# Peptides against a protein of PDB entry 3VZA, part 28

Target 1, 98 residues: chain A of PDB entry 3VZA
Amino acid sequence: RVERLCKSKELFEERLGLEIRRIHNEQLQFIFRHIDHKDPDKPYMFTLSINEQGDYEVTSCTPPLDCISEFQLKVRETNNFSAFIANIRKAFTALSFK
Target 2, 62 residues: chain B of PDB entry 3VZA
Amino acid sequence: AAYVTQLYYKISRIDWDYEVEPARIKGIHYGPDIAQPINMDSSHHSRCFISDYLWSLVPTAW

## One batch from the design tools (peptide; aimed at target 1 R21 R33, target 2 Y9)

Design b2_p19_6_s1 (made by RFdiffusion4, then SolubleMPNN; from b2_p19_6, 10 letters changed)
Fold by OpenDDE base, seed 5:
Structure b2_p19_6_s1 (fold): chain B 98 residues (1-98), chain C 62 residues (1-62), chain A 19 residues (1-19)
Amino acid sequence: as target 1 above (98 residues)
Amino acid sequence: as target 2 above (62 residues)
Amino acid sequence: RRSLSAEELLRLLLSLPPE
């Protein structure tokens, strides 16, 4: 089972171009690649925590996204984490064309 | 990696077929209405195209 | 048994040591 889980993680990382890391200070780092077709390995990332109130909190975003605060509000309202991640990727994609 | 793989499923709603050759990207995307198969040859596409295609399956409606 | 929610998974991941 452990081997299958490792394979599953690797398939998701490569095919979605999304890596998820547990980093310091009780945060998760979400790293998107395969965004810029001219530079597929260029990372687009944000960090996430759950604050003292129990709410999702974006602690960093690189490169910065003007819409990230709105998305944070939306995920708190809807609890639709899938849409949250998908919209962030969509925003990073749009940014790569500018 | 159990929790992170479950999180990937919660994000993408994709279940991979782990029994096929590595170059074959095969699985099922579970949408709210109809489940749709994924079946593509990775050697025929760029990494960016593959990722863009898979993410296009994920709804962005809140 | 019900599957874990995204929030539950996130909390579990956050409870693990840093990579």
Scores: peptide ipSAE 0.722, ipTM 0.960, DockQ to the pose 0.796
OpenDDE base, seeds 1, 2, 3, 4: peptide ipSAE 0.719, 0.714, 0.716, 0.718; ipTM 0.960, 0.960, 0.960, 0.960

Design b2_p19_6_s2 (made by RFdiffusion4, then SolubleMPNN; from b2_p19_6, 11 letters changed)
Fold by OpenDDE base, seed 1:
Structure b2_p19_6_s2 (fold): chain B 98 residues (1-98), chain C 62 residues (1-62), chain A 19 residues (1-19)
Amino acid sequence: as target 1 above (98 residues)
Amino acid sequence: as target 2 above (62 residues)
Amino acid sequence: RDSLSALELLRLLLSLPPE
């Protein structure tokens, strides 16, 4: 099972172009690649924590997204984490087209 | 890596077939209406196309 | 395997050492 779990993580990272990392100060870093077809390795990322109230909180976003605050509100209201991540990727994709 | 793989499933709703050849991207996307098979040859597509296609399966409605 | 919510999974991941 350990081997399968390692393989699963690698497959998700490569196929979705999404890396998830634990970083300092109790945060998770979400790194999107394969966004810009002209520069597939260019990272688009945000960091996430759970605040004192137990709510999702975006602590950084690079490059910045005008819609990130609205998405944070939406995920708190709906608890739809899948839509949250998918909409962020959609927004990053829109940025890549300038 | 158990928790992170579970999180990937929560995000994508994709379950991979781990027994196929590395170049074959095979799995199932579990959408709200119907399960959608995934079966593609990675050698026929760019990394960006593959990622875009897989993400297109994920609903963005809140 | 799908018993944990996204929020619960995040809390568990955040409790682990940084990579």
Scores: peptide ipSAE 0.668, ipTM 0.954, DockQ to the pose 0.886
OpenDDE base, seeds 2, 3, 4, 5: peptide ipSAE 0.655, 0.664, 0.654, 0.662; ipTM 0.953, 0.954, 0.953, 0.954

Design b2_p19_6_s3 (made by RFdiffusion4, then SolubleMPNN; from b2_p19_6, 12 letters changed)
Fold by OpenDDE base, seed 1:
Structure b2_p19_6_s3 (fold): chain B 98 residues (1-98), chain C 62 residues (1-62), chain A 19 residues (1-19)
Amino acid sequence: as target 1 above (98 residues)
Amino acid sequence: as target 2 above (62 residues)
Amino acid sequence: RLDKSALELLREILSLPPE
């Protein structure tokens, strides 16, 4: 089972171009790649924590997204985490076209 | 690793077929409607195209 | 396997021992 779980994680990382890391201060880092077709390895990332109120909180976003605060509000209201992540990727993709 | 893979499923709603050759991207996407099969030859596509396609399966409606 | 929400999964991940 351990080998299958490791393989699963690797498949998701490569195929979705999304890496999830635990980082300092009880945060998760979400790293998107495969966004810019001209620079597939360029990372687009944000960090996420659960604040004292128990709510999703974006603690950083690189490059910055004007819509990230709105998305944070939306995910708190809807609890639709899938749409949250997908919309962030969509926003990063739009940003890559400039 | 178990929680991370579960998180990937919560995000993408994709379940991979782990018994196929590495060059085959095979799985099932579980959307709000009927389940959709995924079956791609990775050698025919760029990494970016594959990722874009898979993410296109994920609804963005809140 | 337990059917955990995304929020619960995040809490579980953040509660894991350091690697």
Scores: peptide ipSAE 0.656, ipTM 0.950, DockQ to the pose 0.710
OpenDDE base, seeds 2, 3, 4, 5: peptide ipSAE 0.652, 0.655, 0.650, 0.650; ipTM 0.950, 0.951, 0.950, 0.949

Design b2_p19_7 (made by RFdiffusion4)
Pose (drawn by RFdiffusion4):
Structure b2_p19_7 (pose): chain A 98 residues (1-98), chain B 62 residues (1-62), chain P 19 residues (1-19)
Amino acid sequence: as target 1 above (98 residues)
Amino acid sequence: as target 2 above (62 residues)
Amino acid sequence: PPSLSAKELLKKITTLTHP
């Protein structure tokens, strides 16, 4: 029951290398690991809120990505949250080779 | 707990097989068109490859 | 598959978590 839910969360965390944390001020923090193959535990993270207009809002990005504002505009336009998360991960992978 | 795992589904479109040994990465990836099985041996791959591979199943088109 | 939208799920995830 609840064991299955916790198991599902752990499988996703380990397999996708993605953790989701509910943190202060109405925000979720998405932490990507397994990005740099030389340092699999190194995190890349961004935080997100739904603002007062009901829009997606990236509130921080560590390390910064120059394309995340463009991604914010795209996710607002298309409502494609899956592609938004996938494109942010691709951007962190690329950043790691810069 | 359920809300986060639901969001993982929304992001990845993967449903795990919870009835397998821990060493097996098994599940199904869903999409616009026919669903695809996943059955990988975790012992044969690095953690990073597993993550990169699984993420490659997620379309990046907007 | 979940019946709720990603925005709805994001809003329902209300319990604070820690590292």

Design b2_p19_7_s1 (made by RFdiffusion4, then SolubleMPNN; from b2_p19_7, 7 letters changed)
Fold by OpenDDE base, seed 2:
Structure b2_p19_7_s1 (fold): chain B 98 residues (1-98), chain C 62 residues (1-62), chain A 19 residues (1-19)
Amino acid sequence: as target 1 above (98 residues)
Amino acid sequence: as target 2 above (62 residues)
Amino acid sequence: PPTESVFELLKKITELEYP
């Protein structure tokens, strides 16, 4: 089982170009790659925590996204975490074309 | 890695086929309506194309 | 273990599976 879990994680990281890390202060870092076709290894990332109120909170976003605050609101309202992550990737993708 | 892999599934709704060769990207995407098979030869596509395609399967509607 | 909610997954990843 452990072997499969490790393999699964690696497959997701490579195929989705998304790495999920645990970082200080009880935060998660989401690192997107494979965004810029000219520079597939260029990272686009944000950090996430659950605040004292129990709400999803984006604590950083690099590069910054104008829409990130709206997405934070939306995920709090809908609890659609999948759409939250997908929309962030979509926004990063759009940013890469500027 | 159990919780992380669960999180990946919650995000992507993709379940991989772990019994195929590494170059074969095979799995199932479980959408809101239907389940769609994934079956790609990674050697035929760029990493960015593969990722873009897989993410295109994930709905962005809130 | 049973499948967790996203909320619980995030909590467990940050708290229980912290490296």
Scores: peptide ipSAE 0.619, ipTM 0.944, DockQ to the pose 0.502
OpenDDE base, seeds 1, 3, 4, 5: peptide ipSAE 0.615, 0.616, 0.615, 0.610; ipTM 0.943, 0.943, 0.943, 0.943

Design b2_p19_7_s2 (made by RFdiffusion4, then SolubleMPNN; from b2_p19_7, 7 letters changed)
Fold by OpenDDE base, seed 4:
Structure b2_p19_7_s2 (fold): chain B 98 residues (1-98), chain C 62 residues (1-62), chain A 19 residues (1-19)
Amino acid sequence: as target 1 above (98 residues)
Amino acid sequence: as target 2 above (62 residues)
Amino acid sequence: PPEESVFELLKKITELEEP
């Protein structure tokens, strides 16, 4: 099962172009690649933590997204984490065309 | 990697078929209403296209 | 491990998973 889980993680990383890392200060880093078709390895990333109030908090976003604060609010309200991540990717995609 | 893979599923709602050849991207996306099969030959597509396609399956409605 | 909510998954990954 461990071998299967490792394979699963690798498949998700490559196919979704999304890597999830634990980083310092109890944060998770979400790294999107495959956004820019001209530069598939260019990373688009944000970091996330659970703050002292128990809420999802975006602690960084590179490149910055004007909509990220709104998305943070929406995910807190709806608890729809899937839509949260998908909307961020959508926003990064839109940004890559500018 | 158990928790990470669970998180990937919670995000994407995709379950991969792990028994196919590496070049075959096969699985199922479980939407709220219907399940949609995924079956792609990765050699026929760019990495970006594949990712874009898979993410297009994920609803963005809150 | 058992199925977890996203919230609990995030906590557990933060606590237990390495980069």
Scores: peptide ipSAE 0.643, ipTM 0.946, DockQ to the pose 0.578
OpenDDE base, seeds 1, 2, 3, 5: peptide ipSAE 0.633, 0.635, 0.635, 0.631; ipTM 0.945, 0.946, 0.946, 0.945

Design b2_p19_7_s3 (made by RFdiffusion4, then SolubleMPNN; from b2_p19_7, 6 letters changed)
Fold by OpenDDE base, seed 4:
Order: structure tokens, then sequence, then C-alpha cells
Structure b2_p19_7_s3 (fold): chain B 98 residues (1-98), chain C 62 residues (1-62), chain A 19 residues (1-19)
């Protein structure tokens, strides 16, 4: 089963173009690729932590998104993490068109 | 990888079919109302198209 | 492992599974 779990992770990473990494200071880094069709490997990423109040907190976003603060508020209100991630990807996609 | 794969499922609501040939992207997306099968030949599409398509299955409504 | 909420998953990944 461990082998299948590893395979599962790889499939998600490639097919969704989303890598999830543990990084310093108890944060997760979400790295989107396959956003820019002209440069599929160009990363669009943000980092996330649980702050001292127990709330989701975006600690960085590269490139910056005007909507990221609103999305942070929305996910805290709704706890819809799926929509949170999907909306961020949607925003990155829109940004890639410049 | 157990927790990470759980997180991927919580995000995407996709369950892959792990028994098919590597070039076949097969699985099920479980939406709030309906489940939609996924069945793609990866050799027929770009990586970006595949990702865009799969993400299009994920609702953005809060 | 048991099914966890996203919040619990994030805690597990960031705090318990982090080196």
Amino acid sequence: as target 1 above (98 residues)
Amino acid sequence: as target 2 above (62 residues)
Amino acid sequence: PPELSVFELLKKITELEYP
C-alpha cells in the first residue's frame, strides 16, 4: 500500500500540476505548474500555515495575487479548502494571461 | 504520503484508477451532486490541457 | 490511517511529519 500511496502522490502532482511541500516554520508550500501553456513548468506558488489563532494564513504568494487576502478570509469563513485552492489556481491562470 | 494523498483528495475529490496503463488517466471526480468519470489518453493532450480540465471539475463556489 | 479534516491534515503534515 505504501507503494500505491507514493504512486498516488506522483499522479496527483503530474496530473493536477500541484506539488505540496513541507517547508520551514511549519508551513506548506503549494506549487502550481501547468498554468502557462507556453511555459508549463513555470511555478505559481503560495505558502500556508496555521497561525497562533488556529486560522489558515497565507504567508507568501508568488506571483502576488490581489485576491489572496479575500480568499484567506473566505476559507476561514467557509472552511471550503477545496474551493480555496481551486480559486487560487483560477486566479493564477488569469494572471498568466497578463 | 498517506496524509498528503488524503489532502489531494480533499482538494480535488478525485480518486484515480491505479490499475490502468500509464498513458491512461482514469478515475472518478466526486462532486457534491454527481460523480463524473475521468478517462483520458494523456498522449492526446498537453500537460496544461490535462491539468486545466481536471481543475475545471473542482467547484469554485465557497 | 483514519480520515481527517483538512485542518487536521495540515497540522499532521506541518507539525508532526515535519523533520
Scores: peptide ipSAE 0.685, ipTM 0.949, DockQ to the pose 0.419
OpenDDE base, seeds 1, 2, 3, 5: peptide ipSAE 0.685, 0.683, 0.685, 0.682; ipTM 0.948, 0.949, 0.949, 0.948

Design b2_p19_7_s4 (made by RFdiffusion4, then SolubleMPNN; from b2_p19_7, 8 letters changed)
Fold by OpenDDE base, seed 4:
Structure b2_p19_7_s4 (fold): chain B 98 residues (1-98), chain C 62 residues (1-62), chain A 19 residues (1-19)
Amino acid sequence: as target 1 above (98 residues)
Amino acid sequence: as target 2 above (62 residues)
Amino acid sequence: PPTLSVFELLKLIKELEFP
C-alpha cells in the first residue's frame, strides 16, 4: 500500500503538473507546472494557510493573479476546493498567454 | 503519501490505474453525473497537453 | 480508512504527511 501511495502521488504530480509542499509558517504551497507550453517547467504557484478564524487564506501568488482574492472569497463561501484549484490553474493558464 | 493522494482525489476526482505500463495514462474521472475513462499514450502527447486535458475534466463551477 | 474532508486533509498535511 505504501508503495502504491507513493506511486500515486508521483503520478498526480506529473500528470496534473501540480505539486503540493509544506512550507514554513504552517503553510501549503501549490506549484503548477505544465502551464506554459513553451516552458513546461516554469512554475506558477500560490501558498495557502488556514487563518486564525479557520478560513482559507492565500498568502502569496506568483505570478500575481487579479482574481485570486475573489477565488479566496468563493472557496470560503462554497467550500468547493476543487473548483478553487481548477480556477486558479485556469487563471494561470490565461496569464501565460499575456 | 496517504493524505496528499486523498487531497489530489478531492481536487481532481481522478483515480489512476496503477498497474499499467508507465507510458499509459489510464484512470477514471468521477464527475458529479458520469464517470469518464482516461486512457492515453503519454508518448503521443506533450506534458502540457496531458495536464491541460486532465484539468479540463475538472469543473470550475463554484 | 475513513475519507476526510478537504479541510481536515489540509490540516493534516500541514502537520504531517504519511506515506
Scores: peptide ipSAE 0.562, ipTM 0.945, DockQ to the pose 0.493
OpenDDE base, seeds 1, 2, 3, 5: peptide ipSAE 0.216, 0.235, 0.158, 0.269; ipTM 0.921, 0.925, 0.917, 0.929; seed 1 fails the geometry check

Design b2_p19_8 (made by RFdiffusion4)
Pose (drawn by RFdiffusion4):
Structure b2_p19_8 (pose): chain A 98 residues (1-98), chain B 62 residues (1-62), chain P 19 residues (1-19)
Amino acid sequence: as target 1 above (98 residues)
Amino acid sequence: as target 2 above (62 residues)
Amino acid sequence: DEEDEELDERTEEDLEAAL
């Protein structure tokens, strides 16, 4: 029941290396791990809210990505949240080799 | 708890097989077209490869 | 409230690690 839901969350967290936290001021924090193969536990994170217009809004990105504003505009236009998350992870992987 | 796991599905389009040994990564990936099985031995791979591989199943086209 | 304080500590630690 609830055990299955917790199990599902843990499988996603471990397997995708992605954790989602609900934090202060109406925000969700997405934390990627397993990005740098030399340091699998190092986190790369961004925070997101749905603003008063009902739009996706990235409120912070640590470490910064120069493309995340473009991604914000794209996710707003296409409503493709899956591609938005996938492209942010690809950007963090690339940043790790810079 | 249900709302976060639902979002993981929206993001990854993966549904896990919850009835397998912990060492098996088993599930199905869904898409526009036919669904694809996943059945990996976690003992054969690093955590990073597993994550990178699973994420490679997620389309990046907008 | 104790669970929120523990989440904030974890969030601060992860933020420091991400820098």

Design b2_p19_8_s1 (made by RFdiffusion4, then SolubleMPNN; from b2_p19_8, 12 letters changed)
Fold by OpenDDE base, seed 2:
Structure b2_p19_8_s1 (fold): chain B 98 residues (1-98), chain C 62 residues (1-62), chain A 19 residues (1-19)
Amino acid sequence: as target 1 above (98 residues)
Amino acid sequence: as target 2 above (62 residues)
Amino acid sequence: SEEEAKLEEELAKLLEEAK
């Protein structure tokens, strides 16, 4: 089971180009790669926490996204975390074309 | 790693087939309507294409 | 760390209720 969990994590990281890390101050860091086809290793990342109210809170976004605050609002309204992450990736993808 | 794999599933709704060779990307995407198989030869595609394709399976509607 | 593990657990629990 432990071996499978490790393999699962590796498969998701490589295939989705998404790394999820625990970082200081009770935050999760989401690192997207494979966004820019000309620079597949270029990271696009944001950090997330759960605030005292229990709401998702984006604590950083690099590079910055104009839509990130709207997405934070949307995920709080809908609780659709999957769409939240997918939309962020879509936004990063759009940004990579600029 | 249990929690992170749970997050990946909650995000992507993908369950991988762990018994295939590394060059074969096999799994199942569980969409809201029907489960769809994933079956790709990774040697035929770039890393970016593979990721883009897999993410295209994930609905963005709120 | 324990704090990081706590966040993962809390997030996982919240996601069980998520769409």
Scores: peptide ipSAE 0.168, ipTM 0.918, DockQ to the pose 0.042
OpenDDE base, seeds 1, 3, 4, 5: peptide ipSAE 0.159, 0.158, 0.153, 0.166; ipTM 0.917, 0.917, 0.916, 0.917

Design b2_p19_8_s2 (made by RFdiffusion4, then SolubleMPNN; from b2_p19_8, 11 letters changed)
Fold by OpenDDE base, seed 3:
Structure b2_p19_8_s2 (fold): chain B 98 residues (1-98), chain C 62 residues (1-62), chain A 19 residues (1-19)
Amino acid sequence: as target 1 above (98 residues)
Amino acid sequence: as target 2 above (62 residues)
Amino acid sequence: ASEEEELERELEELLKKAE
């Protein structure tokens, strides 16, 4: 089972171009790649935590996204984590064209 | 890596077929009403195209 | 705890929230 889980993680990382890591201060880092077709390895990142109130909180976003605060609000309202991550990737994609 | 794989599923709603050759991207995307098969030859596409395609399966409606 | 264990712990909390 451990081998299967490791394989699953690797498949998701490569195919979705999304890496998930734990970083300092009890945060998760989401790293998108494969965004810029001219530079597939260029990372687009945000960090996420659950704050003292139990809410999702974006603690950083690189490069910055104007819409990230709105997305944080939306995910708190809907708890639709899938749409949250997908919309962030969509926003990073749009940013890569600028 | 149990929790991370669970998280990937919660995000993407994709279940991979782990029994195929590495060059074959095969799985199922589970939408709210329908399930769509995924079956791609990775050697025919760029990494960016593959990722874009897979993410296109994920609804962005809140 | 190992880095893997720490990651899984954080992910567990996230998953609980996302339920």
Scores: peptide ipSAE 0.279, ipTM 0.928, DockQ to the pose 0.051
OpenDDE base, seeds 1, 2, 4, 5: peptide ipSAE 0.224, 0.219, 0.222, 0.232; ipTM 0.923, 0.923, 0.922, 0.925

Design b2_p19_8_s3 (made by RFdiffusion4, then SolubleMPNN; from b2_p19_8, 12 letters changed)
Fold by OpenDDE base, seed 2:
Structure b2_p19_8_s3 (fold): chain B 98 residues (1-98), chain C 62 residues (1-62), chain A 19 residues (1-19)
Amino acid sequence: as target 1 above (98 residues)
Amino acid sequence: as target 2 above (62 residues)
Amino acid sequence: EEEERKLEEELKELEEKAK
């Protein structure tokens, strides 16, 4: 099972181009790659925490996204975490076209 | 890795087939109503195309 | 719904534990 779980993580990382890491101050870092077809390894990332109110809070976004604050609001309203992550990737993709 | 893989499933709704050759991207995407098979030859696509395709399966409606 | 948040917290704890 442990071996399967490790393989699963690796498959998701490579196939989705998404790495999820725990970082300081009880935050999760989401690192997207495979966004820019001309630079597949270029990272697009954001960090996420649960604030004292118990709400999702984006603590950083690199490169910055104009829509990130609205997405934060939407995920708080809907609790649709899947759509939250997918929309962020969509926004990063749009940004990569400059 | 158990929790992170669960998180990946919550995000993508994809369940991989782990009993195939490495060059085969095989799994199932579970949409809100129906399940769709995933079956790709990774050697025929770029990493970016594969990722874009898989993410295209994930609804963006809130 | 609340599962994602729970998994995030559990992931955090797991990662800290794995240091």
Scores: peptide ipSAE 0.173, ipTM 0.918, DockQ to the pose 0.043
OpenDDE base, seeds 1, 3, 4, 5: peptide ipSAE 0.099, 0.109, 0.102, 0.090; ipTM 0.915, 0.914, 0.915, 0.914

Design b2_p19_8_s4 (made by RFdiffusion4, then SolubleMPNN; from b2_p19_8, 8 letters changed)
Fold by OpenDDE base, seed 3:
Structure b2_p19_8_s4 (fold): chain B 98 residues (1-98), chain C 62 residues (1-62), chain A 19 residues (1-19)
Amino acid sequence: as target 1 above (98 residues)
Amino acid sequence: as target 2 above (62 residues)
Amino acid sequence: SEEEEELEEELEELLEKAK
């Protein structure tokens, strides 16, 4: 089972181009790659935490996204975490074309 | 890595087939209405194309 | 590892929130 879990993580990281890290102050860093087809290894990142009120809070976004605050509001309203992450990736993808 | 894999599933709704050769991207995406099989030859696609395709399976409607 | 355990704890919290 442990081997399966490790393999699963590796497959998700490579195939989705999404790495998840724990960073300081109880935050998670989400690192997207495979966004820019001309530079597949270029990272697009945001950090996330649960604040004292128990709500999702984006603590950083690199490069910055104009829509990130709206997405934070939407995920708080809908609790649709999947759509939250997918929309962020979509926004990063759009940004890579500029 | 139980929770990290659970989170990936929570995000993507993809379950991989772990018994195939590394060059085969095989699994199932569980959408709201129907399960969609995934079956790709990774040697035929760029990393970016593969990721874009898989993410395209994930609904963005809130 | 310690890092993996810390990640899983935070992920558990996120998963609970995302129910």
Scores: peptide ipSAE 0.242, ipTM 0.925, DockQ to the pose 0.049
OpenDDE base, seeds 1, 2, 4, 5: peptide ipSAE 0.170, 0.190, 0.190, 0.194; ipTM 0.920, 0.921, 0.921, 0.922

## One batch from the design tools (peptide; aimed at target 1 F81, target 2 Y3 R13 D15)

Design b2_p20_1 (made by RFdiffusion4)
Pose (drawn by RFdiffusion4):
Formats: structure tokens, C-alpha cells, sequence
Structure b2_p20_1 (pose): chain A 98 residues (1-98), chain B 62 residues (1-62), chain P 20 residues (1-20)
């Protein structure tokens, strides 16, 4: 029951290397691990809210990505949240080789 | 707890097989077109490869 | 269940998480 839900969350966290935290001020923090193969536990994170207009809003990005504002505009336009997350992860992977 | 796992599905389109040994990464990936099985031996791969591979199943087109 | 979840707006789902 609830055991299955916790198990599902853990499987996603471990297998995608993605953790989601609900943090202060109406935000969710997305933490990617398993990005740098030389340091699998190093996190790359961004925070997100739904603003008063009901729009996606990236409120911080650590480390910064120069393309995340573009991604914000795209996710607002297309409502493709899956691609938004996937493209942010691709950007953190690339950043790790810079 | 349910809301976060639902969002994982929305992001990845993966549904896990919860009835297998921990060493097996088993599930199905869904998409516009036919669903695809996943059945990997976690012992054969690094954690990073597993994550990179699974993420490669997620389309990046907007 | 998955069919119903596919029909659910992601922003609404995020708001459910935030307001939980």
C-alpha cells in the first residue's frame, strides 16, 4: 500500500538519479545526481514554482545553466514538462564537461 | 507520496515492475506509439550508465 | 489509472504536491 508508494519513489530516485523535494515558499527542488561519472553523488539542482499567473517559473539553478531561461519559455509555450526536465538534465551533463 | 510518484511517471513515462529482485531493473516505458519493455541487470552496469540510459528513453523534442 | 493520470495537467499535479 503505502509501502509500494515508498518503494516506487525510491526506485525512481535511485534509477533516474532524480530527487524531488518540496521546500519553502511554494517551491519544488529537483536534484540530479549521477551526472558526473567521476563523482556520481555530486548534485545539480534547480528550483521551480508555479507563479501567480499559473506559469512555470524557475526560481534558481545551481550550478547555473545559460539555457534554462530559454527552457522556461519553451515549457510555458508547449506545456511539455517531460521535455523540459529531460533538456535540463542534458544541459547539466554538458555543463559537467565544460 | 502518491503525487511525487505520479510526477515521476509524467516526467519519465516509466512504470516499474515491483515484483522482481532488487538487482533487476524491470519496467515498461510508454510513448506516442507502442510501449517498450525494460529488463536490465543492475549488477552489470554503473549507477551513472543506468541513469543515463533510462533518461535516453525520454524524448527531448519539445 | 495511467490513462487518467495522462489526462491530468502537470501544473495541477505540481500544485497538488506544493499544497499537500
Amino acid sequence: as target 1 above (98 residues)
Amino acid sequence: as target 2 above (62 residues)
Amino acid sequence: FLEELDSLDTKELILKIINS

Design b2_p20_1_s1 (made by RFdiffusion4, then SolubleMPNN; from b2_p20_1, 10 letters changed)
Fold by OpenDDE base, seed 1:
Structure b2_p20_1_s1 (fold): chain B 98 residues (1-98), chain C 62 residues (1-62), chain A 20 residues (1-20)
Amino acid sequence: as target 1 above (98 residues)
Amino acid sequence: as target 2 above (62 residues)
Amino acid sequence: DREALDKEDVFELLRKIIES
């Protein structure tokens, strides 16, 4: 079971190109790779916390996304975290073509 | 690791087949209405293509 | 409501990871 869990994490990281880390100050870091086909290892990342009100809060985004504030609002309204992550990746992908 | 793997499933709705060879990307994507099998040979695709394809399975509608 | 449970599960998962 433990071995499978470790393997599962590795498979998700590689196949989705998404790494999830706990970082300082009670935040999560989401690191996307495999975005830029010319540079697959280039990271696109954002950090997330749960604020005192219990709401999702994006604390950083690198590179910056002009839509990130809107997505934060949307996820607070819908609680659709899957769509939140998928839309962020979609936005990073669009940015990589510029 | 357990919580993170559960989170990956909640995000992607993908369940992997862990018994196949490393080069085989096999699993099931559970959409809102239909479960779709995943079965790819990773040696025939770039890492970016594979990731793009898998993410294309994830709905972006809020 | 399965959809409601899924949303709650994600929130709880995130908090568990953050607070770990």
Scores: peptide ipSAE 0.686, ipTM 0.952, DockQ to the pose 0.523
OpenDDE base, seeds 2, 3, 4, 5: peptide ipSAE 0.683, 0.685, 0.678, 0.681; ipTM 0.951, 0.952, 0.950, 0.951

Design b2_p20_1_s2 (made by RFdiffusion4, then SolubleMPNN; from b2_p20_1, 7 letters changed)
Fold by OpenDDE base, seed 2:
Structure b2_p20_1_s2 (fold): chain B 98 residues (1-98), chain C 62 residues (1-62), chain A 20 residues (1-20)
Amino acid sequence: as target 1 above (98 residues)
Amino acid sequence: as target 2 above (62 residues)
Amino acid sequence: RREELDKEDVKELLLKILNS
């Protein structure tokens, strides 16, 4: 089972181009790659925590996204974490074309 | 890894067929009302294309 | 229904990851 889980994780990381790491101070780092077709290894990242109120909080975003604060609001309202992640990737993708 | 893989599923709604050869991207995407098979030959596509395609399966409506 | 179940599970799942 452990082997299957490890393989599954690796498949997700490679195929979605999304790595998820636990980092210091009770945060998760989401690292998107495969965004820029000209530089597929270039990382696009944000970090996330659950604050004292139990709300999703983006603690960093690199490169910065103008829409990230709005997305944070939206995910708090809808609790649609999947859409949250997908929209962030979409925004990073749009940014890569500028 | 268990919780992270569960998180990947919650995000993508994709279940991989991990028993197939590495070059075959095979799985199932579970949409709201329909399950759609994924079956790609990775040698025919760039990594970026594959990722873009898979993410296109994930709804962005809030 | 499935989507709602997933939504309910995610925060709990994230907390488990963060606290593991």
Scores: peptide ipSAE 0.702, ipTM 0.955, DockQ to the pose 0.523
OpenDDE base, seeds 1, 3, 4, 5: peptide ipSAE 0.701, 0.701, 0.698, 0.700; ipTM 0.956, 0.955, 0.955, 0.955

